# Ledger of designs, part 64: peptides against a protein of PDB entry 3T6J

Target 1, 375 residues: chain A of PDB entry 3T6J
Amino acid sequence: PIVESYIGFIESYRDPFGSRGEFEGFVAVVNKAMSAKFERLVASAEQLLKELPWPPTFEKDKFLTPDFTSLDVLTFAGSGIPAGINIPNYDDLRQTEGFKNVSLGNVLAVAYATQREKLTFLEEDDKDLYILWKGPSFDVQVGLHELLGHGSGKLFVQDEKGAFNFDQETVINPETGEQIQSWYRSGETWDSKFSTIASSYEECRAESVGLYLCLHPQVLEIFGFEGADAEDVIYVNWLNMVRAGLLALEFYTPEAFNWRQAHMQARFVILRVLLEAGEGLVTITPTTGSDGRPDARVRLDRSKIRSVGKPALERFLRRLQVLKSTGDVAGGRALYEGYATVTDAPPECFLTLRDTVLLRKESRKLIVQPNTRLE
Target 2, 372 residues: chain A of PDB entry 3T6J as posed
Amino acid sequence: PIVESYIGFIESYRDPFGSRGEFEGFVAVVNKAMSAKFERLVASAEQLLKELPWPPTFEKDKFLTPDFTSLDVLTFAGSGIPAGINIPNYDDLRQTEGFKNVSLGNVLAVAYREKLTFLEEDDKDLYILWKGPSFDVQVGLHALLGHGSGKLFVQDEKGAFNFDQETVINPETGEQIQSWYRSGETWDSKFSTIASSYEECRAESVGLYLCLHPQVLEIFGFEGADAEDVIYVNWLNMVRAGLLALEFYTPEAFNWRQAHMQARFVILRVLLEAGEGLVTITPTTGSDGRPDARVRLDRSKIRSVGKPALERFLRRLQVLKSTGDVAGGRALYEGYATVTDAPPECFLTLRDTVLLRKESRKLIVQPNTRLE

## One batch from the design tools (peptide; aimed at target 1 G84)

Design b2_p22_6 (made by RFdiffusion4)
Pose (drawn by RFdiffusion4):
Structure b2_p22_6 (pose): chain A 372 residues (1-112, 116-375), chain P 22 residues (1-22)
Amino acid sequence: as target 2 above (372 residues)
Amino acid sequence: AYAPSTAGIAGDVYPTGPFVDP
């Protein structure tokens, strides 16, 4: 459509429980030139789902060209203006017929060297160069194969299923599936507090995972003297964001104040666990003399160590999502999402530095439409 | 009937400003 639109109580992020949605609405025009560079990603999107760490039976049944667009925003009502979105928020529809992917083009044009804190003098160069371009990649993947992948196991009214039980097996355990989503049950209704952050984490992780693929970069025009940087800046940005996320964690209440930032911190911790000197957090000192930190990501070890930690992570997340296993999901997540002062990082002590170097986000003014 | 779930939002979310006449 020339004009794209949508509204309702949709994103559930701000409900302390995680079920009730916050009202919003938007009207934006579809840009053509930048969209083809996405519809491309849609065309070849079918294959990639099978590159995911879980078998095809643990994925949605068919596939689709649900849609991927680039929208110049006119009116976005509500608390915030996201860079991209995958909707509607009803999972059942995501599997049965389809969903949509939205990359807002003009919001970007808004959001783009001393404020590159927790990086090194190198790095921020590659950051300034490849952040913008890589942003499209991470978004495309986050939206398309982030939430586009995965399958829910639901018990329909009768004792039957939405799938064939005897032929489905859990790679982690080896047994046959003993858990699932029953009638009336949904992602938020079960995982609740964690559902948003957990699902986002999965999406971003698939983001990096498939951001390692030559094809996708060929779609975005990255290869050779190019294919490097973008991938690096992407991962580096992920680990840095994992560091900045401490600001949005409340230690007194042992509570996270956001899904994305928490998820990013979790991915950071998983990479740190992979060890092998791939990632480091150094309690440095800024030129101003105050405290500071430098995030060190060895790029040569990206495929040899980091990738395994990823696909093992995604495999687990997805496995626990399909069967709807909350116990495992939490134990696997809230454990990763835990914040403590234990070395050789001391996140509780780092958080202070993160708050000192903290940033306050900008404001986006919006135009009106007068009736003549 | 269908019950809603979490929306997939990619990237940072920026706050909205006041409306301005063109």

Design b2_p22_6_s1 (made by RFdiffusion4, then SolubleMPNN; from b2_p22_6, 9 letters changed)
Fold by OpenDDE base, seed 5:
Structure b2_p22_6_s1 (fold): chain B 375 residues (1-375), chain A 22 residues (1-22)
Amino acid sequence: as target 1 above (375 residues)
Amino acid sequence: PLLPGTTGVAGEVYPVGPVVDP
């Protein structure tokens, strides 16, 4: 088998300031079959990047072909095991040497060991479809999230010598129709400027890219889905996201008005965006469970994903990117925190829904190191 | 020479389960 590993101070996810890396390491074996799918995705990445809803001037100047590998983890040392990784997190290295995407395939497999009877917040008619396509849809989402989410977009920078990496005279902000009025100065980074919202904001952008691009037939074809199967994968991917947005409420602390998990906050934001789109795209209905206690159901109208969902997500995703590129912290914070606000206001009554989510909380899954054998 | 465009983001991880931020 082909063995891959990494070790060191890598992810700054647990640093309140997003700067200090947590010591982490893994040893894994390459999954050749799944890696082949990601390689095909990489081969199409340059073309797919053009499908993102921002001008080329807001995209990387030159496409650098990254590596993408699916790994089966043998051992992982850290505070939590991810499904996907994009490394390195060092700007200088990413710009000069590129980056590598990793999917932890067997971690994904563990996450999907959900029994039908324990599946919460879905309509009965969706449960079987969800169970069937959860795995495949998540593979698609992770691939897009890492490669084309985190791997996309440009920061406008003025270097220490005063030179700009964009043409100030010709580049137009697509949201305002005006010239670019803000950028990153020397020594400023994404994390330093956006600080407390930086991690969650970027995760939200990456997740949104996944939802947006999974609608493209070429993406589904790369993963081996066509026709009705492709549409089901799309539906389940979007359904999973809106469900995740509801589940995210577990990680909100009302007393402190803060979020404890950046990815879950991101998913809640996406849910809010799709709810705002209206037109019956997403519906959350409080119900009573078979046990007589509060429950809820999330419904996504499949027929409105492209007509209602896509345009809403397009506008939102473009705004995220433009604000990120221009270093507009005030605008970015206003946008993101607006959607991340949790109140008990009708019609959603999110604080009440949070109580329901907590009531229906499942036991935490434990992941332990596997053994190996020759078969 | 000018540096190419970048995402400029740290902590680029997609979790299967939530890791609580400090």
Scores: peptide ipSAE 0.028, ipTM 0.563, DockQ to the pose 0.107
OpenDDE base, seeds 1, 2, 3, 4: peptide ipSAE 0.058, 0.024, 0.047, 0.044; ipTM 0.704, 0.576, 0.654, 0.713; seeds 1, 2, 3, 4 fail the geometry check

Design b2_p22_6_s2 (made by RFdiffusion4, then SolubleMPNN; from b2_p22_6, 7 letters changed)
Fold by OpenDDE base, seed 1:
Structure b2_p22_6_s2 (fold): chain B 375 residues (1-375), chain A 22 residues (1-22)
Amino acid sequence: as target 1 above (375 residues)
Amino acid sequence: PLLPSTTGIAGEVYPVGPLVDP
């Protein structure tokens, strides 16, 4: 088998300022069959980048072909095991030197191994479909999230000599209709400028890219889905995201007004965006469980994903990118923290829902290091 | 990187602060 590994100070999610990396490392075996799907995605990446909802001037000037591999993890040393990885985490290096992507396939398998009777917050009619397609839909999401999420977008920079990496006279901010008024100065980075929201904001952008581009027929075709199957994969991917947004409340600490997990915060933000879109796209209904205690149901109207969901996500995703590209921390914080705010305001009453989420919380899952053998 | 949506796994991966499960 082909073995891959990496090691070092890589992920900064445990740093409140998003700058200091945690030491981690893994040893994994390449899954050739799954890697082939991601290779096809890479082959289409340059074209798919053009489908993202920002002008080419906000995308990297030159496409750098990355590697993308599906891995079965044998050993992972760190605070936890991700489902996918995009490295390096420095946007300047991603834009100038390239990047690598991996999907940790066996981690995903553990993550979606949920029994039907324990599956919370879904309508009964959605449970079987969700169980069937959660895995495949998440493969799609991981691929898009890493390759076209983290792997997309341009930072506007003025270098130490005063030169810009964009034409100040011709580049227009699509949100304002005006010329670019802010950028990164020499020595400034995404993490250094956006600090406490940088990690979660970037994850939100990447997750949004996944939802947005999974609607594209070419993406589904790359992963081998057509017709009704493709539509089911789309539906389950979106359903999983809105459900995750509800589950995210577990990781909010009301008394500290703090989020404890960047990805879950990002998913909550996306839920808020899709709720704001209205028109019955997403509905969260408090219910009473069979045990007589509070419960809830999330409903996603499949017929409104493209008509209501996509436009809402498009606008939001474009705003995320524009604010990131221009280094507009004030605007970025206002946008992101606004959607990340958790209150008990009607109609959602998220703090009350949080109590329900905690009440229905699943037991902590243990990931046990495997071994391998030849047969 | 992307983390799974399950609370049990996501809660273990790259928390900003300490996570305590009941």
Scores: peptide ipSAE 0.094, ipTM 0.654, DockQ to the pose 0.073
OpenDDE base, seeds 2, 3, 4, 5: peptide ipSAE 0.093, 0.023, 0.067, 0.020; ipTM 0.648, 0.560, 0.644, 0.570; seeds 3, 4 fail the geometry check

Design b2_p22_6_s3 (made by RFdiffusion4, then SolubleMPNN; from b2_p22_6, 7 letters changed)
Fold by OpenDDE base, seed 1:
Structure b2_p22_6_s3 (fold): chain B 375 residues (1-375), chain A 22 residues (1-22)
Amino acid sequence: as target 1 above (375 residues)
Amino acid sequence: PLLPSTTGIAGEVYPVGPVVDP
């Protein structure tokens, strides 16, 4: 088998300031069949980048072809195991030197094993569809999230000599209609500048890219989905995200007004964006479970994903990127923290919903190290 | 990187790890 590994101080999600990496390492075996799908995605990456909702001036000047591999993890040393990886975690290096993407396929496979009777917060009519397509939809999401999420966008920079990597006279901020008024100075990075929100903000951008681009027929075709199957994959991907936004409340600490997990915070933000879109796109309904205790149901109107969801996500995603590119920390923080705020305000009453989420919480699963053998 | 999207069955969430304790 083809073996891959990495090791080092890599992920900074446990650093409140998003800067200090946790020591992490893995050994994995390449899954050739799944890697082939990601290779096709890579082959389309340059084209798909143009589908993102920002001007080319906010995208990388030069496309750097990345690697993308699906891996079955044999050993993972760290605080936890991700589903996908994009490295390096430095935007400047991603833009100038390139990057590598990894999908941890067997981690995803573990996540796929949902039992219908234990599946929370979904309508009965959605459960079977969700179980059927969660895995495939998540493969799509991982690919898009890593390759075109983390792998997209440009930071506007003024170097130590005062030179800009963009034309100040011609580049227009699509949100304001004005010339670019802020940028990264020499020595400033995404993480250093956006600090406490950097990790979650970036994950939110990447997740949003996944949802946005999964609507593109070419993406579904790359993964082998057409017709009704493609539509079901899209639906389940979006449904999974809005459900995840509700589940995310587990990782909010009301007493400290903080989030304990960057990705879950990001998913909550996306839920808020899609709820704000209105028009019956997303509905969260408090219910009573069979045990007589509080429960909830998340509904996503399939027919409104493209008409209501996509435009809302487009606008939001564009704003995320523009604020990131321009290093507008004040604007970025205002936007992101606004959506990340958890209150008990109606109609959602998220703090009350959090109690429901906690009540319905499953015991945390542990991933055990596997072995491999020759057949 | 992407972490599993749900806290559901079979450790669909990040089973352990990148939780920043308060």
Scores: peptide ipSAE 0.072, ipTM 0.704, DockQ to the pose 0.082
OpenDDE base, seeds 2, 3, 4, 5: peptide ipSAE 0.026, 0.062, 0.046, 0.026; ipTM 0.642, 0.649, 0.712, 0.665; seeds 2, 4, 5 fail the geometry check

Design b2_p22_6_s4 (made by RFdiffusion4, then SolubleMPNN; from b2_p22_6, 6 letters changed)
Fold by OpenDDE base, seed 4:
Structure b2_p22_6_s4 (fold): chain B 375 residues (1-375), chain A 22 residues (1-22)
Amino acid sequence: as target 1 above (375 residues)
Amino acid sequence: PLLPSTTGIAGDVYPVGPVVDP
């Protein structure tokens, strides 16, 4: 088998300032069969990048075809086990040198194991559908998240010699209609500039890309879904995200006003965006469980995903990218922290919902190292 | 960047963020 590995100070999620990498390493084998769908996604990547809601001037100048493989992980040394990876984590290198994507296939397989009786916060009518399509929808989400999420967008930079990587006279900020007024100076990076929000913000952008592009028929076709199946995959992917936004409250510490998990914070932000869209797209209803204790139900109106959800996400995602590209920390922080704020304000009463989430919390799973064998 | 092994299920294994509860 083809063996892949990486090691080093890679992910900065454990750094409050998003800069210092945690030492991480894995050894994996390539799953050729599972890699096929991701290769098809790569083949469409250049076109799909154009579907993202920002001008080409905010996208990489030259498309660099990345690698994307599915890996079966033998060992993973780190504080958390991912489903997908996009490296390098340096935006400048991504846009000038390229990047690599991997899906940790056997890790994803673990995520597929859901018992109906233990599935929280969903309507009964959605549970079977959710169980059926969670895995496939998650494959779609991971592929989009890594390849077209983390793999998209351009940072505007002025180099040490004063040269810009964009035309100051012609590039227009789509949000303001004006010329670009801010950029990254020499030595400034995404992480150094956006600091405490950098990791979560980027994850939010990547997750949003996944939700946004999974609506595209070509994407679903690449993953082998058409017709009603495609619609169900879309629905479950979006449903999973809004549910995740609720579950995210577990990772919020009210006493410190801090988030403990960047991805979950990102998912909460997305939930807030979709709630703000209104029109009955997303509803979170407090209920009483069979045990007589507090519970909740998340409802997503599938008929409003395209009409209400997509436009809301489009606007939000464009803002994320524009603020990232221009290095507008003030604007980016205002936007992101605004959606990341957890209060007990009605109608959602998120702090109260958090109590419910904690009450219904499941025990953390343990992932055990697999074995290989010759047959 | 990375995506945690699962999304939206309680009890999933996720990377620990920059802040840890006491």
Scores: peptide ipSAE 0.077, ipTM 0.692, DockQ to the pose 0.086; fails the geometry check
OpenDDE base, seeds 1, 2, 3, 5: peptide ipSAE 0.031, 0.022, 0.024, 0.026; ipTM 0.673, 0.539, 0.584, 0.581; seeds 1, 2, 3, 5 fail the geometry check

Design b2_p22_7 (made by RFdiffusion4)
Pose (drawn by RFdiffusion4):
Structure b2_p22_7 (pose): chain A 372 residues (1-112, 116-375), chain P 22 residues (1-22)
Amino acid sequence: as target 2 above (372 residues)
Amino acid sequence: PPPTGSYDEPLPPGTFLDHATH
């Protein structure tokens, strides 16, 4: 459509329980030139789902070209203006017929070297160069194969299923599936507090995982003297974000104030656990003399160590999502999401530095439409 | 101890979100 639109109580992020949605609405025009560079990603999108760490039976049944667009926003009502979105928020529809992927083009043009804190003098160079371009990649993957992948196991009214039980097996356990989403049950209704952050974490992780693929970069025009940087800046940005996320964590309530930032911190911790000197957090000192930190990500160890930690992670997340296992999901997540002062990082002590170097986000003014 | 919960706090209208959502 020339004009793209949508509205309702949709994103559930701001419900302390995680079920009730916050009202919003948007009207934006579809840009053509930048969209083809996405519809490409849609065309070859089918294969990639099978590159995910879980078998094809643990994935959605068919596939689709649901849609991927680039929208110049006219009116976005509500609390915020996201870079990209995958909707409608009803999973059943995501599997049965389809969903949509939205990359807002003109919001980007808004959001783009001393404020590059927690990086090194190198790094921020590659950051300034490849952040913008890589942003499209991460978004595309986050939206398309982030939430586009995965399958829910639901018990329909009768004792039957939405799938064949005897032929489905859990790779982690080896047994046959003992858990699932029963009638009326949904992602938010079960995982609740964690559902948003957990699902987002899975999407971003698939983002990096498939951001390691030559084909996607060929779609975005990255290869050779190019294919490197973008991937690096992407991962580096992920780990840095994992550091900045401490600001949005409330230690006194032992509570996270956001899904994305928490998820980013979790991915950071998983990478730190992979160890092998791949990632480091150094309690340095800024030129101003105050405290500071430098995030160190060895790029040569990306495929040899980091990737395994990822596909193992995604495998577990997805496995627990399909069977709807809350116990495992939480135990696997809230454990990773835990914030403590234990070394050799001391996140409780780092958080202060994160707050000192903290940033306050900008404001996006919007145009109106007068009727003549 | 593990986190008790996770949610997003309300934001002023027009605030930029540097991430994709669903």

Design b2_p22_7_s1 (made by RFdiffusion4, then SolubleMPNN; from b2_p22_7, 10 letters changed)
Fold by OpenDDE base, seed 4:
Structure b2_p22_7_s1 (fold): chain B 375 residues (1-375), chain A 22 residues (1-22)
Amino acid sequence: as target 1 above (375 residues)
Amino acid sequence: PPPRGSYEEPRPEGTLEPYTTF
């Protein structure tokens, strides 16, 4: 078997300022079958990057073919086990040297091991479809999230010699219609500038890329889905995200006005974006469970994903990228924190929904180190 | 900046978790 491993100070989620890495490591075996899908995704990456909703001037100047491998994790030492990884985390290195992507396939498999009777917040009509396609849709989402999410976009930089990596005269900010007015100076990084929102903001961007690009037929074809199956994968991927946005409320602490999990905060933000789009795209309805206690249902109108959801996400994702590229911390914080704010304002009443989410909280899954053998 | 991965089980309230599944 092909064995992959990494070890070091990698993720900074536990750093309030997003700068200091936590020590972690893994040992994994390459899943050749799933890796082949990601290889096809890599082969299409340069083209798919052009489908992202920002001008080429906001994308990397030179496409660097990354590695992408699906891994079955044997052991993971760290505070949490990711489903996907994009490294290095330094944007400058991603731009100039390239990056690696991995999907932790067996971790994903654990994630979609859900019993129907325990599946919360979905309509009964969606449960079977959700159970069927959660795994495949998750593979798609993680692949896009890592490769084209974290692997996309350009930071505008002025180096130590005063040179810019963009043409100040010709590059236009698509949001303002003006020339670029801010950038990263020498020594400034994404995390150093955006600090407390950097991790969640970037996860939100990556998740948004996943949702946005999963609508592309080529992506679904790469993963082996066509026709009705492809549409079901799309639907379940989006449904999973909006459900996750509701579940995210578990990780909000009202008393401290803070989020305790970057990805879940990101998913809540996406939910807010899609709710704001209106037109019946997403509906969260408080209900009463069979036990007579509060419950809720998330509904996603499949027919409105492309017509309502995609444009809303496109605009939002573009703004995320533009603000990231230009190092506009004030604008980025205003945008992101605006969507990340949790209140009890109608119609959603998110604080009330949080009580429901906590009431319906599922048991934490235990991930056990597996064994492997040669036959 | 740290590697950014998706989908872990979240930590108990009051602690930051790097990844979570959903």
Scores: peptide ipSAE 0.030, ipTM 0.686, DockQ to the pose 0.102; fails the geometry check
OpenDDE base, seeds 1, 2, 3, 5: peptide ipSAE 0.024, 0.025, 0.024, 0.020; ipTM 0.676, 0.652, 0.586, 0.632; seeds 1, 2, 3, 5 fail the geometry check

Design b2_p22_7_s2 (made by RFdiffusion4, then SolubleMPNN; from b2_p22_7, 11 letters changed)
Fold by OpenDDE base, seed 5:
Structure b2_p22_7_s2 (fold): chain B 375 residues (1-375), chain A 22 residues (1-22)
Amino acid sequence: as target 1 above (375 residues)
Amino acid sequence: PPPKGSYEEPRPEGTLIETPVF
C-alpha cells in the first residue's frame, strides 16, 4: 500500500485569531479507486476555475496542477479529524508553488452512517433520497471544496520591492467598477489581515464554490452521475447544506455572541444567503414532533436551485472573493459578520430555532482507529 | 453584536472540511 502522512502545527481553527496552529498528525493509506475520481476532477480543474463568478484577473495567473488523493486513515492525532484537507495553509505558497488535496474517505464513510428514524429537520419525502445520495453528494462537495474552493482565487500583493502582482491600471473591481484600491502588503497574509473571521470566511467561500460548481454537468459526469441521478445529487447536496445551516445553531453561543466551529458558521451564513434570496427557495418551518415537543422542517425547492439559488450564491461568492483578493478586511467583515449574526428576529427567529436544534440534537459520533490486515 | 469568530472548547471534529456532524 502507498502510505501518506503529515505532522506538525497545521490548522489554526482553535486560535481565535486564526494564526497559531494546533499540533496534528496522521498516517493513512491511499485508496486508489477513489483517488481516480479526484484525478479526473483535477484534469478538469483549469476549465472549471473559469466557471467561477469572478474575472480572470481575480483568479490565479497560472494553474498549478495539484495532487488529489483519497486516503483511508489508520491513525489520526488531533482535536478533530477532517473529511478533506488542502495544504499548505499559506496562500502565497498556494499561488506560487501549488498545493495538495486529500479526501479522508473512510472518515466520510463513518460520518454517513445515519439511521432514517434519527434524521432530523427533513420532510419525510426527502429522507430516503437524502440517505441514498448523502454520501455521493458529499464526495462531490469535498472534491469541489478542497480543489476549487481552497484552490481558487488570487490575492493581490505588493511585494517588499514595491512591485504588484496585478496591473493597477487595468484591473477593475467587479463590485465597484473602480480600480483596485487595496491589496496585501509585504508580510501581510490572509490570516493576519482577516484574523478572527479568516477561517470561517474561507470555509464559507469553499463551501459556496462547491454548491455553485456542483450545478455544472461536467462535475457530475466526473463523479459518474447523469440524468435523474445527477439532479438528485445536486438536490441532496444543496439540501444538506441548508440543513447544515440550521444544525449550525448548535455551535453558536448566544451569551458570548460567538461561534465555536468555523465550518458550521460558514454553513449558517450560506443558509442566510439562500433565505435572503427568497422566492420560496428555502423554507424553515417550526413544527411539533411526535413527542409533542418543538421540531422543525427544512424545505428546499429543487426547481428554484438554478433560477433563484445559483444567482444569489453567485453574487455572494463573487463578493467574498473580491474582498479576499483585495484584502478589504472592513468590507469582508461587514459582509460576513452580517450574515453570521444570530438574532431572534422574525420571520426565522433563529434563537428560538436554536432551542429546537438543541432539543433534537443527536449523540456525537466517535471515530475509532481501525485494525487492518493483509488478505 | 455579530459573532467575531472566537472558538470555544470542546471543539467539534474537522479542519478544512469538517467531518459531518449531521
Scores: peptide ipSAE 0.023, ipTM 0.580, DockQ to the pose 0.342
OpenDDE base, seeds 1, 2, 3, 4: peptide ipSAE 0.022, 0.024, 0.022, 0.020; ipTM 0.565, 0.584, 0.558, 0.515; seeds 2, 3, 4 fail the geometry check

Design b2_p22_7_s3 (made by RFdiffusion4, then SolubleMPNN; from b2_p22_7, 11 letters changed)
Fold by OpenDDE base, seed 2:
Structure b2_p22_7_s3 (fold): chain B 375 residues (1-375), chain A 22 residues (1-22)
Amino acid sequence: as target 1 above (375 residues)
Amino acid sequence: PPPRGSYELPRPEGTLLETTVF
């Protein structure tokens, strides 16, 4: 087997300022079969980047072909095991030196072993489909999230010599129709400027890229899905995201007005975007469970994903990228925190829904080190 | 400071990772 190792101060999720890395380490083996799918995605990455909803001027000037592998983790040391990783985390290095993507395949496999009777907040008619396609849809989402999410977008920079990495006279902000009025100065980074929202904002952008691009037939083909299967994978991927947005409320602390998990905050933001789109795309309905206690159901109208969901997500994702590229912290914070705000305002009553989510939460599963069998 | 490059699952379902290494 091909063995890969990963060690160092890498992820800054536990730093409120997004600056200090937590020590992580793993030993894993390459899953060749699953890696082949990601290699096909990599081969299409340059073309798929053009499908993102921003002008080429807001995308990387030069595409650097990354590595992408699926790994079966033998041991992991850290506060949490991710499903996917994109490294390095430094945007400048990503743009100039390239990056590596990994999917922790056996972590995903474990995450998908949900029992039907314990699956919360879905309509009964969706449960079997969800169980069937959760794994495959998540492979698609993780691949897109890492490769084309974290791997996409350009930061506008003025270097120490005063030179710009973009043409100030010709590059137009697609949101304002005006020339670029803000950028990163020498020494400024994504994390240093956006600080407390940087991590969650970036995760939201990456998740949004996944949802947006999974609608592209070429993406589904790369993963081996066609026809009705492809449509089901798309549906389940979007359904999983809106469900995750509801589940995210567990990680909100009302008393402190803060989020304890960046990815879950990101997923809640996406839920809010899709709810705002209206037209019956997403519906969250409070219900009463079989136990007589509060419950809820999330419904996603499959027929409205492309007609309602995609345009809403497109506009939102473009705004995220434009604000990121231009270093517009004020605009970015206003946008992101606006969607990340949790109140009990009708019709959603998110604080009340949070109580329901907490009531229905599953016991925390402990990931135990795997037993490896050499055959 | 490295931006976040890891995809965290909504809930880490801690099941024993059975890894068959071939």
Scores: peptide ipSAE 0.071, ipTM 0.698, DockQ to the pose 0.105; fails the geometry check
OpenDDE base, seeds 1, 3, 4, 5: peptide ipSAE 0.038, 0.071, 0.024, 0.019; ipTM 0.630, 0.700, 0.505, 0.493; seeds 1, 3, 4, 5 fail the geometry check

